Peptides against a protein of PDB entry 5D63. Designs and how they scored, part 103

Target 1, 292 residues: chain A of PDB entry 5D63
Amino acid sequence: SLRRGIYHIENAGVPSAIDLKDGSSSDGTPIVGWQFTPDTINWHQLWLAEPIPNVADTFTLCNLFSGTYMDLYNGSSEAGTAVNGWQGTAFTTNPHQLWTIKKSSDGTSYKIQNYGSKTFVDLVNGDSSDGAKIAGWTGTWDEGNPHQKWYFNRMSVSSAEAQAAIARNPHIHGTYRGYILDGEYLVLPNATFTQIWKDSGLPGSKWREQIYDCDDFAIAMKAAVGKWGADSWKANGFAIFCGVMLGVNKAGDAAHAYNFTLTKDHADIVFFEPQNGGYLNDIGYDSYMAFY

## One batch from the design tools (peptide; made by RFdiffusion4, then SolubleMPNN)

Design b2_p17_7_s3 (from b2_p17_7, 14 letters changed)
Fold by OpenDDE base, seed 1:
Structure b2_p17_7_s3 (fold): chain B 292 residues (1-292), chain A 17 residues (1-17)
Amino acid sequence: as target 1 above (292 residues)
Amino acid sequence: PVLSDLERSLARILASI
C-alpha cells in the first residue's frame, strides 16, 4: 500500500510529471503533464498523499506549492473530465478530491482512481508536451495503458524512517537521545540545502567564542531551513528535513554542534557543517543528542 | 582550535550527567 508522504508523480510511458500549472492556488487551475529535472525540487510537481482513515487505499493529494488539492471537476465520470487544483482539506469527504491509489498490473507503477466516479487519472494521448491535458478517463485496474500508470517517487521520509537512518549510522554515541519534532519530512537535494545555507548569510558569519559558535551556526541553519519551508510551500502537515546534532569526539574532551540531512536514497544520514557548508560522512564526533 | 571550545563545554556537560 502507498504510504503517507510527498511524491513526485511521473508517467510510466513518457518523461512527464503531474504538474499544477504555474503552482496557482486558484480553484480550477489545470493539472497538466510537464517535463521535470531529476534530483531537483520540481516545485509545482510535489504532492502530499494523505491517507483517509478507514477507507482502504484512498488519499487526498495536496499540491505542496499551492496548498490546493487534486480535484475531478464536478466528479464527472465522463472521459476527458478535467482534473484541477481546488481548495480542500486533507480529510475531506468530497469524493471529487478522494483518490484510490493502488499498484497497476505491472507491480511497479500505480493507478489513481477517483473514489466517486471510478475513472482514472489519465495523461491524455500520452502527450509528453508541457501543458498536456490530464483528465479523468474510463479504465480498469488491470489495463496496461501507460497513460494511466504513474510512478510515485517518494520525496519525503517519516520520522520513523529518519530515526532508522540515524540508528544505523556508525557515528552515534552510546548515550544518544533523539527528539522528533515532526511526522513527515521533505528531503532536499544537497544543492537546495546548500542554497538555503548560502542565502541564510551563514557563509559570511563570524565565529565568536561562546557568543556565536558551533551551536549558533547549527541552530541558525535549522531556522533558515524552517523559514525556507514556510516561505516556499502553502501545504501543511510536513516539515523540511534539517537536523541538529550534538556530538563528542573519540577522546571525550571536545564536543561539537552540527547539522545533518538524509542521503538521496533516504537510507543514511550525511553530516553538514554549517560553518563551511561541507557534507561529511564522518564529522569526527559521535552524536549523543539530535533533534529534527 | 575554534571547534575545541564548544567541544570542551559539551563534553563537560556530558561528563556531569
Scores: peptide ipSAE 0.034, ipTM 0.717, DockQ to the pose 0.169; fails the geometry check
Fold by OpenDDE base, seed 4:
Structure b2_p17_7_s3 (fold): chain B 292 residues (1-292), chain A 17 residues (1-17)
Amino acid sequence: as target 1 above (292 residues)
Amino acid sequence: PVLSDLERSLARILASI
């Protein structure tokens, strides 16, 4: 079953993703096929899938950028019915915005069926061009038509997954206590994380004993990421992953405050030194406390 | 909340950096 999370949704047949045109929040904004760049933030192409309680395999899909929801126009079962962004809520009962998402017959891709109409999200003609029509179309769960098959590339982690990644890291002190601040986290590529760091002014910040030292840098980075999240996305119900750690060195005579994020595969953490913008697998400290 | 002795020790170490 598809988990709650943020997904980049890519066509199984051509290198095209489900894109909310121009990221517009206007009702009726077309959802279209569009090219994407792997391992980057594809701004208009991220969708928060919220599972509907007690309705098997059924979700709303909120565009992260616009805060609007994937909507089958008038809930029509007619082939070629427009799929648009439309205002909504995560737990709506509007069948125009309810999508049953299950594995296709190939076992790797998913099909996206409108709950009401029972039609499927279709990249019309498998058109790989930017702006290609995405529509509701007749289909079945078992057919192999790649126009209706989608890879759900998960771009977020749950707090539990983040916790597990931390637990796998060898640089955790025996006294470690972690504090989870949110439930679901968009994981940024390092390039984006670094850009936030640059834009925060931290690269030009002067280390000063006690008054602006390691903890100030680490907290400033987390604050910068939080602000970036708030400024960048209109959807709610998720955070941007950026952790703060306090660690002690092996000798036990020095401690440090630093950041961490998740690796590309979301399986591990990587340490980030906010004083120089470096990513490290070993920062020289074992964490006794984290919050993220 | 009251910090444990270890936590207080670590806090002092952190403050020294």
Scores: peptide ipSAE 0.039, ipTM 0.682, DockQ to the pose 0.082
Fold by OpenDDE base, seed 2:
Structure b2_p17_7_s3 (fold): chain B 292 residues (1-292), chain A 17 residues (1-17)
Amino acid sequence: as target 1 above (292 residues)
Amino acid sequence: PVLSDLERSLARILASI
């Protein structure tokens, strides 16, 4: 079954993603097929899937940028019915905004069925052009039509997944204590993470003994990422991944505060030095505490 | 949660960098 999380949703037949046009929060904004750039933040193409309690395999899909929800216009079962962004809530009872999402017959892609109409999200004619119509269309779960098959590429991690990634890292002290601050985290590409670091002013910040040293740099980076998240996205119920660690060296006579993020595959962590913007697999310290 | 004595001891050596 599909887990709660943030997804980039890509058509199985053509290189097109489900896009909220212009990221607009207006009711009735078209959801369309649009090209995407791998390994980047595709701003209008990220969707938070929230599972509905006690309704098997059924979700709302919130656009991360606009904070609006995927909506089948008037809940109509007619083929070609528009799919739009519309105001809503994560746990709505409005069947226009409830989507049953299960594996297709190929076992890798998903189909997205409107809960009420039983029609499927369809990239009309498999059109790969920017702005191509996405509509509700008749179909069945076992059909092989790629117009109605979608890859759900996970762009976030749960707190449990983050915890697991930390736990398998070799640079964790035996006394390690981790503190989880949120439930779901958008994981940024390093390029975006670095840009936030640059924009924070940290590259020009002067290290000063105790008054502005390693912990200040690490916390300032965390704060900058938090601010960026708040300023960039209208959806709620997730955070931007940026951890803070306290570590001790092998000799036990020096400690450091630093940041960390997750690797592209979300399986591991990578350390980030906020004093110089460097990414390291080994920062020279074993973490005894983290919060993220 | 409260830091253990060991964690607190380690925390005191923060500021080396």
Scores: peptide ipSAE 0.051, ipTM 0.698, DockQ to the pose 0.082
Fold by OpenDDE base, seed 3:
Structure b2_p17_7_s3 (fold): chain B 292 residues (1-292), chain A 17 residues (1-17)
Amino acid sequence: as target 1 above (292 residues)
Amino acid sequence: PVLSDLERSLARILASI
């Protein structure tokens, strides 16, 4: 079954993603096919899938940027019915905004069926052009039509997945204690993470004994990422991944505070030095405490 | 939570860098 998380939803037939036009929060804003750039933040093309309790394989889809929800216009079962952004709530009972999402017959892609109408989200004619119509369309779960098949590229991790990635890292001290702050985390590309670091003013900050040293840099970076998240996205129920660690060196005569994020595949962590903006697989310290 | 003896020692080291 599909896990709760943030997804980039890509058509299985053409290089097009499900896009909320202009990221607008207005009711009735068209959802359309649009080109995307891999390994970047595709701002209008990220969707938080929230599973509905006690309803198998059924979700709401909240646009991360606008905070509005994928909505089948009037819940109509007619082929060609518009799919739009519309105001809603994560656990709504409105069948216009409830989507059953299960694997297609190919075992890799998903189909997105409206709970009420039983029609499927369709990239009309498989049109790869920017602004191509996405609509509800008749279909079945076993059909091979690529217009109705979608890859769900996971852009987030659960707290449990983050915990597992940390646990696999060789630079964790035997006394390690981790503290989880949120449930789901958008994982940023390093380029975006670095840009937040640059915009924070940390590159120009001067190290000063105790008054502005390693812990101040690490906390300032986490605060900058948190603020960036709050200022960038209208959806709720997730955080931006940026960890803080305290570590001790192998000799036991030095300790350091630093940041960390997740690798592209979300399987490992990479250390980030907020004093110079460097990414390292080994920062020279073993972590005895983290919060993220 | 109360810091262990190790954690207290590490905190002193941390203050130096």
Scores: peptide ipSAE 0.041, ipTM 0.690, DockQ to the pose 0.084

Design b2_p17_7_s4 (from b2_p17_7, 12 letters changed)
Fold by OpenDDE base, seed 1:
Structure b2_p17_7_s4 (fold): chain B 292 residues (1-292), chain A 17 residues (1-17)
Amino acid sequence: as target 1 above (292 residues)
Amino acid sequence: PNISDLEAAKARILASI
């Protein structure tokens, strides 16, 4: 079954993603096919899938940028019915905004069926052009039509997945204690993480003994990422991944505070030094505490 | 490091780089 999370949803037939046009929060904003750039955020193309309790394989899909929900216009079962962004809530009972998402017959891609109409999200004619119509269309779970098949590329991790990534890292002290702050985390590309760091003013910040040293830099980075998240996205129910660690060196005579994020495959952590913007697999310290 | 060294390091976090 599809896990709760943030997804980039790509057509199985053409290099097009499900895009909320202009990221607009207006009711009735078209959802369209649009090109995307790999290893970037793709701002209008991220969707938070929230599973509906006690309804098998059924979700709402909240556009991360707009905070609006994927909505089948009037819940119509007519082929060609518009799929739009519309105001809603994560646990709505409105069948216009409830989507059953299960594996297609190929076992890799998913199909997205409207709960009420039983029609499927369709990239009309497999059109790869920007702004191509996405609509509800008749279909079946077993058909091979790539217009209705979608890859769900996970862009987030659960707190449990983050915890597991930390646990397998060799630079964790035996006395380690981790504190989880949120449930689901959007994982940023390093380029975006670095840009937030640059925009925070940290590259120009002066290290000062005690009054503005390693912990201040690390916490300032965490705060900058938090603010960036709040300012960038209208959806709720997720955070932006940026951890803070406290570590001790091998000699046991020095400690350090630093940041960390996840690797592209979400399987490992990478350390980030907020004093210089460097990414390191080994920062020279073993973590005895983290919060994230 | 031993426990004593670790505790000393933790206590000195504020004085670190």
Scores: peptide ipSAE 0.041, ipTM 0.695, DockQ to the pose 0.098
Fold by OpenDDE base, seed 4:
Structure b2_p17_7_s4 (fold): chain B 292 residues (1-292), chain A 17 residues (1-17)
Amino acid sequence: as target 1 above (292 residues)
Amino acid sequence: PNISDLEAAKARILASI
């Protein structure tokens, strides 16, 4: 079953993603097929899937950027019915905004069925052009039509997944205590993470003994990421992944505060030094405390 | 490091690099 999370939703037939046109929050904004750039944030193409309690395999899909929801226009079962962004809530009872999402017959892609109309989200004619129509269309769960098959590429991790990634890292001290601040985290590409770091002013910040040293840099980075999240996205119910760690060196005579994020595959953590913007697999310290 | 040394290192975090 599909887990709660943030997804980039890509057509199984052509290199096109489900895009909220211009990221607009206006009711009735078209949802369209659009090209995407791998390993980038793809701003208008991220969707928070919120599972509906006690309704099997059924979700709302909130556009991360606009804060609006995927909506089948008037809930119509007619083939070619527009799919748009529309105001809503995560746990709505409006069947226009409820989507049953299950594996397709190929076992890798998903189909997205409107709960009310029982029609499927369809990239009309498999059109790979930017702005191609996405509509409700008749179909069945077992059909192999790639116009109605979608890869759900997970762009977020749960707190449990993050915890597991940390636990696998060899640079975690036996005395480690982790403190989880949120439930679901958008994982940023390093390029975006670095840009936030640059925009924070940290590259120009001067290290000063105690008054502005490692912990200040690490906390400032965490704060910068938090602010970036708040300023960038209108959806709620998730955070941006940026951890803070306290570590001790092998000799036990020095400590350090630093950041960390997740690797592209979300399986591991990578350390980030906020004093120089470097990414390291080994920062020279073993973490005894983290919060993220 | 032993536990005592580790605790000392933790206590020195504010003076760390």
Scores: peptide ipSAE 0.039, ipTM 0.695, DockQ to the pose 0.097
Fold by OpenDDE base, seed 2:
Structure b2_p17_7_s4 (fold): chain B 292 residues (1-292), chain A 17 residues (1-17)
Amino acid sequence: as target 1 above (292 residues)
Amino acid sequence: PNISDLEAAKARILASI
């Protein structure tokens, strides 16, 4: 089953992603095919999939940027029915906004079926152009039509996945205690993470003994990421990944506070030094505490 | 580090780099 999370949803036939046009929050905003850039945020193309309790393989899809939901216009079963952004809630009972998402017959891609109409999200004619129509269309689970097959690329991690990534890292002290602050985290590309760091003013901040030292830098970075998240996205129910760690050196005679994020594959953590903006696989400290 | 060393390091974090 598809897990709760944030996904970039790409057509299996052409290099086009499901895009909410202009990221608009207006009801009836077209959802269209649009080009994307790998390893970037793709602002209007991120969707939070929220599983519906007691309804197998069924989700709402909230556009991360607009905070609106994928909606089959009037729930119509007619081929060519528009798919739009529309106001909604994560656990709605409106069948226009409920999507059954299961693996296609190829075992890699997914199909997205409207719960009510039983039609499928279709990139009409497999059109790879920006603004290409996405519509409800007749289909079956077993057919191989790439217009109705979608790759769900996970852009987020659960708190459990983050916890597991931390646990695999060799620079965790035996006394480590982690504190989870949220349930689901958008993982940023390092370039974006660095830009947030730059925009925070931390590069120009002066280290001062105790009054503005490692913990202040690390907390300021986390605060900057949190603010960036709040200012950038209208959807709720997720956070932006940025951890704070407290670590001790091997000698046990020095401590440090620093940040960390997840690697691109979400399997590991990478340390971030907020005092200089550096990424390190080994920061020279073993973490005895983290919160994220 | 042993527990004592760890606690000492934790206590010094406020004055650390």
Scores: peptide ipSAE 0.041, ipTM 0.701, DockQ to the pose 0.097
Fold by OpenDDE base, seed 5:
Structure b2_p17_7_s4 (fold): chain B 292 residues (1-292), chain A 17 residues (1-17)
Amino acid sequence: as target 1 above (292 residues)
Amino acid sequence: PNISDLEAAKARILASI
């Protein structure tokens, strides 16, 4: 089954993603097909899938940017019924906002069925243009119509997945202790991570013995990412991935504090030096402590 | 490193890069 997480949802037939138009939080804001750019945030196109307890394969879909939920207008079963953003809650009982999401017959894409109407989220006519209508439409689970098939590209990791990525990194000390701060993390592209770093003022910050050194830089980066997350997204129930590590060198005569994030495939970590904005696979230290 | 070396390294974080 689909895991709880943040997804970029792309049509299986054309290069369009499910987009909340203008990222608006207004009730009735159209959800539309829109182009996307790989390795970018795609601000209006990220959806938090929250599984409904004891209802198999059924979720709410919260737009990360607006904090509103995917909503089938009036829960109508009529083909062509608008799918919009609408205020809601993660565990709503409103069937207009409950979506059964399961694999399509091709085993790769998913179909998104409204729980109440049993109609499917449909990119009308497979229109690849920006602003193309997305609507509820009649269909079946086994039908191969690409208008109703969607790839769910995971943009987040659970704390357990992050922990696993850390654990397999070769630059972890035998005394390592990790402290998990959140449950689900949006993983940023490096370009976005770097931009947050730039906007934080850290590139202009001066190293000063003890008063503003490695730990201050690393914590300032973590704080900047946290603030960026809070300021950027209206949805709750997730964090932005940015770790802090303390490490010791191989000789055991020096220590350092630094950041880390996850690689694009979420399988590994990459170290980030907040004093210069560099990404490194080996920062020269083995981590004995992290929090993220 | 042994525990003493590690503790020394940890203590040096405040004076490290």
Scores: peptide ipSAE 0.041, ipTM 0.699, DockQ to the pose 0.095

Design b2_p17_8_s1 (from b2_p17_8, 5 letters changed)
Fold by OpenDDE base, seed 1:
Structure b2_p17_8_s1 (fold): chain B 292 residues (1-292), chain A 17 residues (1-17)
Amino acid sequence: as target 1 above (292 residues)
Amino acid sequence: PAPEDVPLISESEIPQA
């Protein structure tokens, strides 16, 4: 089954993603096919899938940017019915906003069926142009039509997945204690993470003994990412991944505070030095404490 | 809390970008 998380949803036939037009929060905003850039944030094309308790394989899809939900207009079963952004809630009972999401017959892509109408989210005519119509359309689960098949690229991790990534890292001290702050984390591309670091003013910040040293830099980076998240996204129920670690060196005579994020495949952590903006596989310290 | 065997956080300046 599809896990709760944030997804970039790409058509199986053409290089087009499910896009909320202009990221608008207005009711009735068209959801359309749009081009995307790999390894970027793709602002209007991220969807939080929230599983509905006790309803098998059924979700709401919240646009991360607008905070509105994927909505089949009037819940109509007519082929060509508009799919739009509309105000809603994560655990709504409105069948216009409930989507059954299961694997297609190819075993790699998914189909997205409206719970009420039983029609499928369709990239009309497989049109790869920006602004191409996405609509409810008749179909079956076993059809091979790529207009109704979607790859769900997971852009987030659960707290458990983050914890597992940390546990696999060789630079963890035997006394390690981790503290989980949130349940689901959007994992940023390094380019976006670096841009937040630049925009925070940290590159120009002066190191000063105790009054503004390594811990202040690390906490300031965490705060900058938190603020960026709050200012950038209208959806709730997730955080932006940015950890803080305290570590001790192998000699046991020095300690450091630093940041960390996840690798592109979400399997490992990478250390981030907020004093210089560097990414490192080994920062020279073993972490005895983290919060993220 | 930090373990008893963990030293104070480093006061060493890291070269900035």
Scores: peptide ipSAE 0.072, ipTM 0.722, DockQ to the pose 0.373
Fold by OpenDDE base, seed 4:
Structure b2_p17_8_s1 (fold): chain B 292 residues (1-292), chain A 17 residues (1-17)
Amino acid sequence: as target 1 above (292 residues)
Amino acid sequence: PAPEDVPLISESEIPQA
């Protein structure tokens, strides 16, 4: 089953993603097919899938940027019915905004069925052009039509997944205590993470003994990412992944504060040095405490 | 707070970018 999380939703037939046009929060904003850039944020193309309690395989899909929800216009079962962004809530009972999402017959892609109409989200004619119509369309779960098949690329991790990635890292001290701040985390590409670091002013910040040293840099980076998240996205119910670690060196005579994020595949952590913007697999310290 | 057996956070400057 599909897990709660943030997804980039890509058509199985053509290199097109489900895009909320212009990221607009206006009711009735078209959801369209649009090109995407791999390994980037794809701002208007991120969707928070929130599972509906006690309704099997059924979700709301909140556009991360606009905070609006995928909505089948008037809940119509007519083929070609518009799919739009519309105001809503994560746990709505409105069947126009409820989507049953299950594996297609190929076992890799998903189909997205409107709960009420039983029609499927369809990239009309498999059109790969920017602004191509996405509509509700008749179909079945077992059909192989790629117009109605979607890859759900997970762009977030749960706190449990993050914890597991940390636990696999060899640079964790035996006294390690982790503290989880949130439940779901959007994982940023390094380029975006670095840009936040640059925009924070940290590259121009002077190290000063105790008054503005490693812990201040690490906390400032965490704060910058938090602020970036708040300023960039209108959806709620997730955070931006940026951890803080305190670590001790192997000799046990020095300690350091630093950041960390997740690798592209979300399987591992990578250390980030906020004093120089470097990414390291080994920062020279074993973490005895983290919060993220 | 850090564990009692862990030293203070380093006062050492890291080369900045």
Scores: peptide ipSAE 0.068, ipTM 0.721, DockQ to the pose 0.388
Fold by OpenDDE base, seed 3:
Structure b2_p17_8_s1 (fold): chain B 292 residues (1-292), chain A 17 residues (1-17)
Amino acid sequence: as target 1 above (292 residues)
Amino acid sequence: PAPEDVPLISESEIPQA
């Protein structure tokens, strides 16, 4: 089953993603096919999938940027019915905004069926051009038509997945205690994470004994990422991944505060030094405490 | 709270780029 999370949704036939046109929050904004850049933040192309309790494989899809929901216009079962962004709620009963999402016959891609109409989200004619029509279209679960098959590229992790990534890291102290702040985290590419660091003013900040030292840098980075998240996205129910760690060196004579994020595959953590903006697989400390 | 055997973190200066 598809897990709750943030997804980049890519057509299985052509290099096109499900895009909310201009990221507009206006009701009736077209959802269209659009090109994307791998390993970047595709701003208008991120969707929070919220599972509906007690309704198997059924979700709302909230556009992360606009905070609006994927909506089949009038819930019509007619082929070619527009799919738009529309105001809604995560646990709506409106069948226009309820989507059954299950694996296609190929076992890798998904199909997205409107709960009410039983039609499928379709990239019309498999058009790879920017602004190509996405519509509700007749189909079946077993049909092999790539116009109705979508890869769900997970862009977020649950707190449990983050915890598991930390637990696999060799630079964790035997006394480690982790504290989870949120339930779901958008994981940023390093380039975006670095840009937030640059924009925070931390690159120009000077270390000062006790008054502005390692903990201040690490907390300032966490705060900068939090603010960036709040300022960038209109959807709720997720955070931006940026952890803080306290660690001790192997000799036990020095300690440090630093940040961490997840690797591209979300399987491991990478350490981030907020004093210089460096990414390290080994920061020289074993973490005894984290919050993220 | 840190473990009793962990030193204070206050003195960790890292060279800035």
Scores: peptide ipSAE 0.073, ipTM 0.721, DockQ to the pose 0.388
Fold by OpenDDE base, seed 2:
Structure b2_p17_8_s1 (fold): chain B 292 residues (1-292), chain A 17 residues (1-17)
Amino acid sequence: as target 1 above (292 residues)
Amino acid sequence: PAPEDVPLISESEIPQA
């Protein structure tokens, strides 16, 4: 089954993603097909899928940017019914905003069925143009029509996945203790992570013995990412991934504070030095503590 | 909590990017 998380949702037939037009929070804002750039944030095209308890394979889809939800207009079963952004809640009972999401017959893509109408989210005519209509349309689970098949590209990790990535890293001290702050994390591209670092003022910050040293830099980076998240997204129920580590060197005579993020495939961590903005696979320290 | 035997967390100045 689809896990709770943030997804970029791409059509299986054409290079188009499910986009909330202009990222608008207004009720009735069209959800449309739109081009995307791989390995970027794609601001209006991120959706938090929240599983509904006791309703198999059924979710709400919250647009990360607007904080509004995917909504089938009037819950109509008529083919061509608009799919829009609309105000809602993660655990709504409104069938207009409940989506059953299961694997298609190809075993790779998903189909998105409205819980009430039993119609499917359809990229009308497979139109690859920006602003192409997305609508509810009649269909079946076993039908091969690519207009109704969607790839769910996971853009986030759970705390458990992050924990597993950390545990696989060779630069973890035997005394390591990790502390999880949130449940789900949007993982940023390094370019975005670096831009946040630049915008934080840390590149111009002066290291000063004890009063503004490694721990201050690492915490300031964490704070900057947190603020960026709060300022950038209207949805709740997720954080932006940015960890802080405390580490000790192999000799055991020096310690350092630094950041870390996840690799593109979310399988590993990469260390980030907030004093110089460098990414490293080995920062020269083994972490004995992390919070993220 | 951090181990008590871990040294004070401190590092020399690292060149800025």
Scores: peptide ipSAE 0.078, ipTM 0.731, DockQ to the pose 0.363

